# Ledger of designs, part 119: peptides against a protein of PDB entry 3HUF

Target 1, 320 residues: chain A of PDB entry 3HUF
Amino acid sequence: MWIIEAEGDILKGKSRILFPGTYIVGRNVSDDSSHIQVISKSISKRHARFTILTPSEKDYFTGGPCEFEVKDLDTKFGTKVNEKVVGQNGDSYKEKDLKIQLGKCPFTINAYWRSMCIQFDNPEMLSQWASNLNLLGIPTGLRDSDATTHFVMNRQAGSSITVGTMYAFLKKTVIIDDSYLQYLSTVKESVIEDASLMPDALECFKNIIKNNDQFPSSPEDCINSLEGFSCAMLNTSSESHHLLELLGLRISTFMSLGDIDKELISKTDFVVLNNAVYDSEKISFPEGIFCLTIEQLWKIIIERNSRELISKEIERLKYA

## One batch from the design tools (peptide; made by RFdiffusion4, then SolubleMPNN)

Design b2_p18_8_s4 (from b2_p18_8, 9 letters changed)
Fold by OpenDDE base, seed 3:
Structure b2_p18_8_s4 (fold): chain B 320 residues (1-320), chain A 18 residues (1-18)
Amino acid sequence: as target 1 above (320 residues)
Amino acid sequence: SEEEEKEAEKEQEELLKE
């Protein structure tokens, strides 16, 4: 989201969140959802127009800012952004930091981008929330992104956490739920004059972990916990691969269960399968190899003695 | 500078009288 602050008292010492939309900036406007009052005798009654666009799909992958347009309203002294005069037709900016000078005002408005990028675990939740979140200037998507700051966990009562949720947790992404998204939707108007009223996602995350025994106490408890072990997996999911890498596993990939030969078995401690393949092929598993699902592996790795547990299972099946 | 601000204030006050 865009946040503005200013030097001196020209913004009355307030920080504001600018959501996607259009703002008239000047001395003789009242602060609201479409106006920013700036208190200086050196600025025009109506000095500039700020227009913040909704996030693009590209912004979800890059964590880049919503496009920020600045137009001077035909003022005598003009408007500058990053010490450059704004053109008469306005200019658009994608920099994360903007120093906006209105006329000859000695104090600048400082606009900075605070990255918030929300990944969803399922398309249904994305479809439900994307429009509202985009109107807050929050990029949204389904695919893994290095720009992701938050991950929406789908709470189905009594279900195991998904691979996406597991990976998001280990990646140290802030896991949130629909309750947090609902709260974000309610504060839009209240944060206009006080950016500090933005809800803390870390508090939501702490509550999720505290109330769900499927999470370890921290990502650090699981990261590299299986260092020195080797696994094989079907080349089905990039998230699954990245999850296993974060556990410190050496990973071999195969295309079908038929590719599991004696050579692969000799180099592999266990095989990781998705639920569908595990359930369909459990009768035809190769002899002498330990096969498990990611969810079964997760139940082992959240235990304090995960290395001893996995070793016992490997030994049991090598001699069965 | 404080002088440039005072000049800008005067010019803005003149524009407010028009």
Scores: peptide ipSAE 0.104, ipTM 0.772, DockQ to the pose 0.191
Fold by OpenDDE base, seed 2:
Structure b2_p18_8_s4 (fold): chain B 320 residues (1-320), chain A 18 residues (1-18)
Amino acid sequence: as target 1 above (320 residues)
Amino acid sequence: SEEEEKEAEKEQEELLKE
C-alpha cells in the first residue's frame, strides 16, 4: 500500500494510506476519500491530482508498487517528483519512494510503498476476496512468489493443514484467515486519517498458531530438522519439493513407483508420496523402505524428537 | 529557510489577488 507523510505540518503531522483511486491535492480541499488537504500558503487551492492504479499481475510476483500517477493542475510553479518537473500531461511512477514537491513549498510530501502481497491456498477464497483486496492496493494470487508477505489459510473445521500452509509457515510468511480479511476490508474508511490504524496481521497469526496443534511453536523448530536424511518423492509439486528442502532433506525425484529400484532404496531413508498414490498403492510398496505422506511427515516434524522418531521407523523397516 | 517560506507565501498571496 502507498503511505504518505510530509515534512513540517503541511499534512498536520498525520500519515495516510492511499488506496487505488484519484485524489485532488491542494490547500483549499477538505480531507476525504478523494481529497488531500495540504496546509501551506505556498501551494495552489487545487494543486495536483494523484491517481493510484490497482495492482497488476506483475506486482504480485515482484512486490512492486501500484502505479502512482501525478498531474499538475496547471499551477504557476508546477509540481516536482524526485526533483523532476511533472510533465504537462502528467507522469507515472513505479519507484517505491517518491518525494513530491508542490510548487515552491519548502516541505515535501513523502510517499513510500509498504509491501503487502497475499497468497491464497485455494481458488475459491481468491475469487471471493481478490477484488476487495485489489481495491486496497494489495496484490493477490495462488502461485508461490518470493514477494508474498501473507498467506490465507482455508479454515475448514477438522481438516489437516495443506502443504501450501506448511510451506508458508516455514517460509515465515504471516498466515492469516478469513476473519482477518473481513477486518481488513472494513479499515478503508478508518485509515484515511491515520495509517497506524492498519490492523496487525501478527495478532491473527499468533491466534491461529495457538489454537491449532498442527503448528509447531516456531518455523525454526522445523527448518533443517531433518538435515542428513535423504528422501525420494514424485516430481508432482514444486511446493512439496521446496517444503522438503526447508526441512534439510536431500531429495531424489522419480516419475513412477516402478522407478524405485534397489539403487534408489539404498540411497534413500524414506519415500514421500501424495495421498492419492499412498492410498492406491499401499499393497505395492517396495520392501525395506519407509513410505509416508507429506501430512504424516509433518506430524513427525512438529514433534520435539522428530529425528529419533524417523530413525526408529527407518530401522523397523530395514530389519523387518 | 523561514525567509524562503515567507517569500513563497508572498508570491502565492500576490497570485491569489489576480
Scores: peptide ipSAE 0.110, ipTM 0.774, DockQ to the pose 0.203
Fold by OpenDDE base, seed 1:
Structure b2_p18_8_s4 (fold): chain B 320 residues (1-320), chain A 18 residues (1-18)
Amino acid sequence: as target 1 above (320 residues)
Amino acid sequence: SEEEEKEAEKEQEELLKE
């Protein structure tokens, strides 16, 4: 989201969130959803127009800012952004930090981008929330992205957390739920006057983790917890691969169960399968290798003695 | 309004002469 601050009390000492939309900026406007009052004798009554665009699909993957357009409203002394005069037709900016000088005002408006990108675990929730979140200047998507800051947990997924949720947790993404999204939707007007009124997602996250026994106490308890072990996995999803990497596993990939030869078995401590393959092919598993699902692996890794538990299961099946 | 802009420009000019 875009946040503006200013020196010299020209913004009355307030930090303001700018959502996508158009704002008239000047001395003789009243602060509201479309106006920004700036208190200086050196600025015009109506000085500039700020236009913030809704996030693009690209912004979800890059964590880049919503496009920020500045137009001078034909003022004598013009408007500058990052020490450059704004062109007559206005200019658009994609920089994360903007120093906006209105006329000869000795104090600048400082605009900065606070990155917030929300990944959804399911398309239904994305479809429900994307429009509202985009109107808050929050990029949204389904696909994994390094730019994601928040992850919406799917509550409809039965008694177990999804692989997406597991991976989001381990990569230290703030896990949120629909209750947080509802709360975000209500604060749009209140945060105009004070950007600090933005709900803290960390409180929501702490409550989710505390109340759900499927989460470890911290990501750090699981990261590299299986260092030194080797696994083979069916090449199914990038998220599953990245999840296993975060556990510190050495990973070999195979395309079919038929590719699991004696050489692969000799180099592999266990095989990770998706639920569909595990359930359909469990009768045909090679002897002498431990096969499990990601969900079964997760149940082991959340335990404090995960390394011991994995070792016992490997030994049990290797000597059976 | 265009009138409010012109008035603000004049006020800015006066303040810059002080």
Scores: peptide ipSAE 0.057, ipTM 0.727, DockQ to the pose 0.286
Fold by OpenDDE base, seed 4:
Structure b2_p18_8_s4 (fold): chain B 320 residues (1-320), chain A 18 residues (1-18)
Amino acid sequence: as target 1 above (320 residues)
Amino acid sequence: SEEEEKEAEKEQEELLKE
C-alpha cells in the first residue's frame, strides 16, 4: 500500500494510506476519500492530483508499487517528485519512495510503498477477494512469489492443511484467513487520517497457529529437520518440491512409479506421492520403499521426534 | 528552524500575491 507522511506537520503529523484512486491535493480541500489537505501557505488551493492505479499482475511477482501518477494543477510554482519537475501532462512513478514537493513548500510529502502481497491457496477465494484487495492496492495471485507477504488459508474445519499452506508456513509468510480479509475491507475509511489503524496480520497469524494442531510452534522446528535424508517425488508441483527442499531433503524426481528402479531405490529413503497417486497405486507400490503423501509426511515433521519416526519407518521396510 | 520556516512562508506569501 502507498503511505504518505510529511515533514513540518503539513499533513498534521498524520500518516495516510492512499488506496487506488484519484486525490486532489491542496491547501483548501477537505480530507476525504478523494482529497488530501496539505497545510502550508505556500501550497495552492488545489495544487496537484495524485492517481494511484490498481496493482498489475507484474506487481504481484515483483512486489513493486501500484503506479503513482502525479499531475500539477497548473500552479505557479509547479510540483516536483524526487527533485524533478513534474511534466505538464503529469508523470508516472514506480519507485517505492517518492519525495513530493508542492510548489516552494520547504517540507516534502514522503510517499513510501509498504509491501503487502497476498497469495491465495484457493482459486475460489481469490475470485471472491481479488477485486476488493486490488482496490486496496494489494496485489493478489495463486502462484508462489518471492514478493508474497501474506498467504490466505481456507478455513475448512477438519481438513488437512494444503501443501501451499505448509510451504507458506515454512517460508515464514504471514498466514491469514478470511476474517483478516474482511477486517481489511472495513478499515478503508478509518485509515484516511491514520495509517496506523491498518490491522496487524501477525495477531491473526498467531491465533491461526495457536488454534490449529496441524502447525508446529515455529517454522524453525521443521526447516532442515530432515537433513541427510533423500526422497523421490513425482514431478507434479513446484510448491511440493520447494517444501521438501526446505525440510533439508535431497530430492530426486520421477514421472511415474515405473521409473523407480533399483538405482533410485538405493539413493532414496522414501517416496513422496500426491494423494491421487497414493490412493490409486497403493496396491502396486515398489517393494522395499516407504511411500507416503505430503500430508502424511507433514504429520511426521510436526512431531518433535520427526527424524526418529522417519528412520523407524524406513528401517521397517528395508527388513520387510 | 522555525525562523527559516517563517521566512519561507513569508517569501511564498509575497510570491503568491504577485
Scores: peptide ipSAE 0.084, ipTM 0.740, DockQ to the pose 0.256

## One batch from the design tools (peptide; made by RFdiffusion4, then SolubleMPNN)

Design b2_p19_1_s1
Fold by OpenDDE base, seed 5:
Structure b2_p19_1_s1 (fold): chain B 320 residues (1-320), chain A 19 residues (1-19)
Amino acid sequence: as target 1 above (320 residues)
Amino acid sequence: SYEEELEKEEKEELEEAEK
């Protein structure tokens, strides 16, 4: 999201969030959802127009800012952004930091981009929330991205956490739920006067982790916890592969259960399968190898003695 | 004085920004 603050008293010592939309900036406007009052002698009554665009799909992957357009409203003294005069038709900016000078005002308005990108695990929830979140200047998506700051866990009562949730947790993404999204939808008015009133997702995250026994105490408890073990994985999602890598596993990939030969078995401690293949092929599992799902693996790795548990299961099946 | 010149410039800037 874009946040603005200013030097001196020209913004009354307050910061505010600029959501996607259009703002008239000037000395003789009242602060509201579409106006920014600036108090200085050299600033015109209506001085500039700021237009923040909604996030692009690219912004979700890059963590880049919503496009920031500045137009001077034909003022005598003009408008500058990063020491450059704004053109007559306005200029657009994708920099994360903007110093905006209105007229001859000795103080600048400082606009900075605070990255917030929300990944969804469920396409239905994305469909429900994406429009509202985009109107807050928050990029949204389903796919993994290095720019993601938050991950929406699906609240299904009595369901196990998904692979996406597991991976989001291990990569130290802030896990949030629908309650946080609902709160975000209500803050639009309150943050006009004070950007610090933006809800903290960390409290939501702490509550989720505390109230769900499917989470370890920290990502660090699981990262590299299976170092020295090797697995074979059916060609599944990239998230599944990255999850297993974060556990410290050496991973081999195969295309079908028929590719699991004696050589692969000799080099592999266990095989990771998706739920569909695991359920359909239980009868056809190769002898002498431990096959499990990612969800079954997760139930083991969240235990304090995960290495011992896995070792026992491997041994049990080698001698069965 | 320098202060009087600054006050004059500030006044001129205000009068110009009011247009």
Scores: peptide ipSAE 0.030, ipTM 0.661, DockQ to the pose 0.084
Fold by OpenDDE base, seed 2:
Formats: sequence, C-alpha cells, structure tokens
Structure b2_p19_1_s1 (fold): chain B 320 residues (1-320), chain A 19 residues (1-19)
Amino acid sequence: as target 1 above (320 residues)
Amino acid sequence: SYEEELEKEEKEELEEAEK
C-alpha cells in the first residue's frame, strides 16, 4: 500500500494510506477519501491530482508498487516528483519512494510503498476476496511468489493443513484466515487518517498457531530437522519439493512407482507420495522401503523426536 | 522596509496561488 507523510506539518502530522483511487491535493480542499489538504502559502487551491492504480498481476510476483500517477492542475509553480518537474499531461511512477513537491513549498510529501502481497491456498477464497483486496492496493494470487507476505489458510473444520500451508509456515510467511480478511476490509475508512491503525496480521497468526495442534512452535523447529536423510518423491508439485528442501532432505525425483529401482532404493531412506498414489497403490509399494504421504511426514516432523521416529520406521522395514 | 517587501512578496505569491 502507498503511505504518505510530510515534513513541516503540511499534512497536519498525519500519515495516510492511499488506496487505489483519485485524490485532489491542494490548499483549499477538505480532507476526505478523495481529497488531501496541504497547508502552505505557495500551494494552489487545487494543485495536483494523485491517481493510484489497482495492482497488476506482475506486482503480485515482484512485490512492486501500484502505479502512482501525478498530474499538475495547471498551477503557476508546478509540481515536482523526485526533483523532476511533472510533465504537462502528468507522469506515472513505479518507484517505491516518491518525494512530491507542490509549487514552492519548502516541505515535501513523502510517499513510500509498504509491501503487502496475499497468497491464497484456495481458488474459491481468492475469487471471493481478490476484488476487495485489490481495491486496497493489495496484490493477490494462488501461485507461489517470493513477494508473498501473507498466506490465507483455508479453514475447513477437521481437515489437515495443506502442503501450501505447511510451506508458507516454513517460509515464515504470515498465515492469516478469513477473519483477518474481514477485519482488513472494514478498517479502510479508519486508516485514511492514520496508517498505524492497520490490523496486526501477526496477532491473527499467533492465534491460528496457538489454537491448532498441527503447527509446531516455530518454523525453526522443523527447518533442517531431517538433515542427513534422503527421500524420493513423485515429480508433482514445486511446493512439495521446496517443502522437502526446507526440511533438509536430499531429494530424488521419479515419474512413476515403476521407476523406483534397486539403485534408487539403495540411496533413499523413504519415499514421499501424494495421497492419490498412496491410497491407490498401497499393494504395489516397493519392498524394503518406507512409503508415506507429505501429511504423514508432517505429523512426524512436528514431533520433538522426529529424527528418532523416522529412523525407527526405516529400521523396521530394513529388517522386515 | 525589508519586512514590508517580504510581506508584499508573500502576499503576491498567495494571490498568484489563489488563481
């Protein structure tokens, strides 16, 4: 989201969130959802127009800012952004930091981008929330992104957490739920005058972890917890692969259970399967190797004695 | 006086910013 601040009390000491939309900036406008009063002698009654665009798909992957357009409203003294005069037709900016000077005002409006990018685990929830979140200047998507700051967990009562949720947790992404999204949507009006009133996602995250026994105490308890073990996995999802890497596993990939030969077995401590393959092919598992799902592996990893538990299962099958 | 000239310049700048 864009946040603006100013020196010299020209914004009355307020820090404002600028959501996607249009703002008239000037000396003789009243502060509201579409106007920003700036108090200085050299500022025109209506001096500039700020237009913030909704996030692009590219912004979801890069964590880049919503496009910020500035137009001078034919003022005598003009408008500058980053010491450059705004062109007659207006200019658009993608920099994360903007110093906006109105006329001869000795103080600048400082605009800065605060990154918030929300990944969804469920396409139905994305469909429900994406429009509202985009109107807050928040990029949204389903795919893994290095720009992701928050991850929406699907609350299905009584279901195991998904691989996406497991991976988001280990990546130290802030896990949120629908309650946080609802709260975020309602705060829009109150944060116009005070950017500090944004809801604390970390509080939501702490509550999720505290109330769900499927999470370890911290990501650090699981990261590299399986260092020194080797696994083979079906080449199905990048997220599953990255999850296993974060556990410190040496990973081999295969395309079918038939590709699991004696050589692969000799180098592999266990095989990780998806639920569909695990359930359909239990009878055809290779002899002498421990096969499990990611969800079964997760249940072991969250235990304090995870290494001992896995070692015991490997030994049991090696001597069977 | 220098102060009167400054006040005059400030007033002229205000009047120009009011256009």
Scores: peptide ipSAE 0.030, ipTM 0.647, DockQ to the pose 0.077
Fold by OpenDDE base, seed 4:
Structure b2_p19_1_s1 (fold): chain B 320 residues (1-320), chain A 19 residues (1-19)
Amino acid sequence: as target 1 above (320 residues)
Amino acid sequence: SYEEELEKEEKEELEEAEK
């Protein structure tokens, strides 16, 4: 989201969130959802227009800001952004930091981008929330991205956490739920006056982890916990591969169970499968190899003695 | 769309500023 602050008292010492939308900036406007009052002698009654666009798909992957357009409203002294005079037709900016000077005001409005990109675990939740979150200037998507700051956990009662949730946890993404999204939807009016009222997602995350026994105590308990072991996985999910990599596993990929020959078995401690393949092919598993799902693996790795548990299962099947 | 609503609001505001 865009946040504006100003030097001196030209914004009355307040920080403000700018959501996607149009703002008239000037001396003789009243602060509201579409107006920003700036008090200085050199600022016109109506001085500039700020237009913040909704986030693009690219912004989700880059963590870049919503496009920020500035237009001078034909003022005597003009408008500058980053020491450059705004063109007559307006200019658009994708920089994360903007120093906006209105006329000859000795103080600048400082706009900065606070990165917030929300990944969703399922398309249904994305479909439900994406529009509202985009109107808050929050990029949303389904695919993993290095720019993702938050991950929406799907709460299905009685189900194991998804691979996406497991991976989000291990990569130290802030896991949130629908309750946090609901709270975000209510703050829009209050944060106009005080940007510090933005809800802390870390509190939501702590509560999710504390109240769910499917999470380990910390990501650090699981990261590299299986260092020295080797696995093979079906080349079906990039998230699954990255998850196994974070566990410290050496990973071999195969395209079918038929590719699991004696040579691969000799170099592999266990095979990791998705639920669909595990359930369909269970009767056709190669002899002498430990096959498990990611969800079964997760149940082992969250235990404090995960290495011992895995070793016992490997030994049991190599000598069977 | 949100962009269409934004364009509409901008147009209405420009028309009001010319009065």
Scores: peptide ipSAE 0.017, ipTM 0.439, DockQ to the pose 0.022
Fold by OpenDDE base, seed 3:
Order: sequence, then structure tokens, then C-alpha cells
Structure b2_p19_1_s1 (fold): chain B 320 residues (1-320), chain A 19 residues (1-19)
Amino acid sequence: as target 1 above (320 residues)
Amino acid sequence: SYEEELEKEEKEELEEAEK
């Protein structure tokens, strides 16, 4: 989201969020959803137009800002952005920090990008929320992204957390739920006057973790907890691979259970499978190797003695 | 005086920003 602030009294000492939309900036406008009053003698009644575009698909992957367009409204003293005069037709900016000077005003409007990118685990929830979140200047998507700041957990009562949720947690992404998204949708009007009224997801995250026994106390409890162990996995998802890497595992990949030869077994402590393959092939597992699902592995790694538990299971199946 | 020149510049800037 774009946030603006200024030195002195030109913005009345307040910071505000600029959502996607068009704003008229000047001395003789009233602060509302489409106007920004700036108080200085050298500023025209209607001085500039700010236009903030909705997020692009690329912005979800890069964490880049919504495009910020500035147009001078044919003022005598002009408008500058980052010490450069705005062109007659306006200019567009993708920088995360903008210093906007209106006329001869000695104080600048500072616009800065607060990165917020929301990943969804469920396509149906993305379809429900994407439009509203995009209107807040928040990029959304389903795929893993290095720019992801928040992850929406699907509330299915009594279900195990998904691999996506596990990975989001270990990546230190803020896990949120539909209640937080609902709260975000209500603040749009209140944050016009005070950007500090934007809800902090940290409280929502703390509540989710506290109330769900499927989460460890911190990601640090699980990161590299299985260092020194080796696993093999079916090449099914990049998220599963990255999850196992964050556990400190050495990972070998295979395309089918039939590709698990004696050499792979000799170098591998256990095989990680998805639920569908585990359930379908349970009768056909290679002898002398421990096979488990990611969900079964997760139940072990959240325990304080995870290394001992895994070692016992490996020994049990190697000598059975 | 320097103060009178500043007041004159401020007044000219105000008259120019009101156009």
C-alpha cells in the first residue's frame, strides 16, 4: 500500500494510505477518498493529480508498488518527483519511495510503499477476496512468491494444516484467516485520515498459532531440526521440496516408486509421499525403507524430541 | 529591509498561486 506523510503542517501532521484510485491534491480541496488537502502558500488550489493503479500480477511476485502516476495541473511553479520536474502529460513511477514537491513548498510529500502481498492456499477464497484486496492495493495469488508477506489459511474445522500452511509458517510469513480479511475490508474509510488505523496482522497470527496445536511455538523450533537426515520425495510440488529443505534435510527426488533402487535406499533415511500416493501405494512400498506423508512428518517435527522419534521409526522399519 | 523583501516575495507567491 502507498502511504503518504509530510514534514511540517502541510498534511496536518497526519499520515494516510492511498488506495488505488485518483486524488486531486491542492490547497483548496477537502480531505476525502479522492482529495488531499495540502496547506502551503505556494501550492495551487488544485495543484496535482495522483493516480494509483491496481496491483499487477508481476507485483505479486516482486513485491513492487502499485504504479503511481503524478500529473501537474498546469500550475505556475510545477510539480517535482525525486527532484525531477513532472512532464506536461504526467509521469508514472515504480520506485518504492517518492519525494513529491508541490510548487515552491519547502516541505515535500513523502510517499512510501508498504509491501503487503497475500498468498491464498485455496482458489475459491482467492476468487472471493482478490477483487476487494486489489482495491486496497494488495497483490494476491496462489503460487509461492518470495514477496509473500501474508498467507491465508483455510479454516476447515478438524482438518490437518496444508503443506502450503506449513511452508508459510516456516518461511515466517504472517498466517491470517478470513476474519482478518473481513477486518481489512472495513478499514478503507477510517485509514483515510490516519494510516496507523491499518490493522496489524501480527495479533491475528498470534491468535491462530495459540489456538491451534498443529503449530510449534516458533518457526525456529523446526528450521534445521532434521539436519543430518536424508529423504527421498516424489517430484510433486516445489513447496514440498522447499519445506523439506527448511527442515535441513538432504533431498533426493524420484519420478515413481519404481525408481527407488537399492542405491537410493542405502542413502535415504525415509521417503516422503503425498497423501494420494501414500494411500494408493501403501501395499507396494519398498521393503526396508520408512515411508511417510508430509502431514505425518509434520506431526513428528512439531514434537520436542523430533530427532529421536524419527530415528526410532527408521530403526523399527529397517529391522522389521 | 530583508524582512520587507521576504513579505513581498510571499505576497507575490500567494497572488501567483491564487491564479
Scores: peptide ipSAE 0.030, ipTM 0.649, DockQ to the pose 0.084

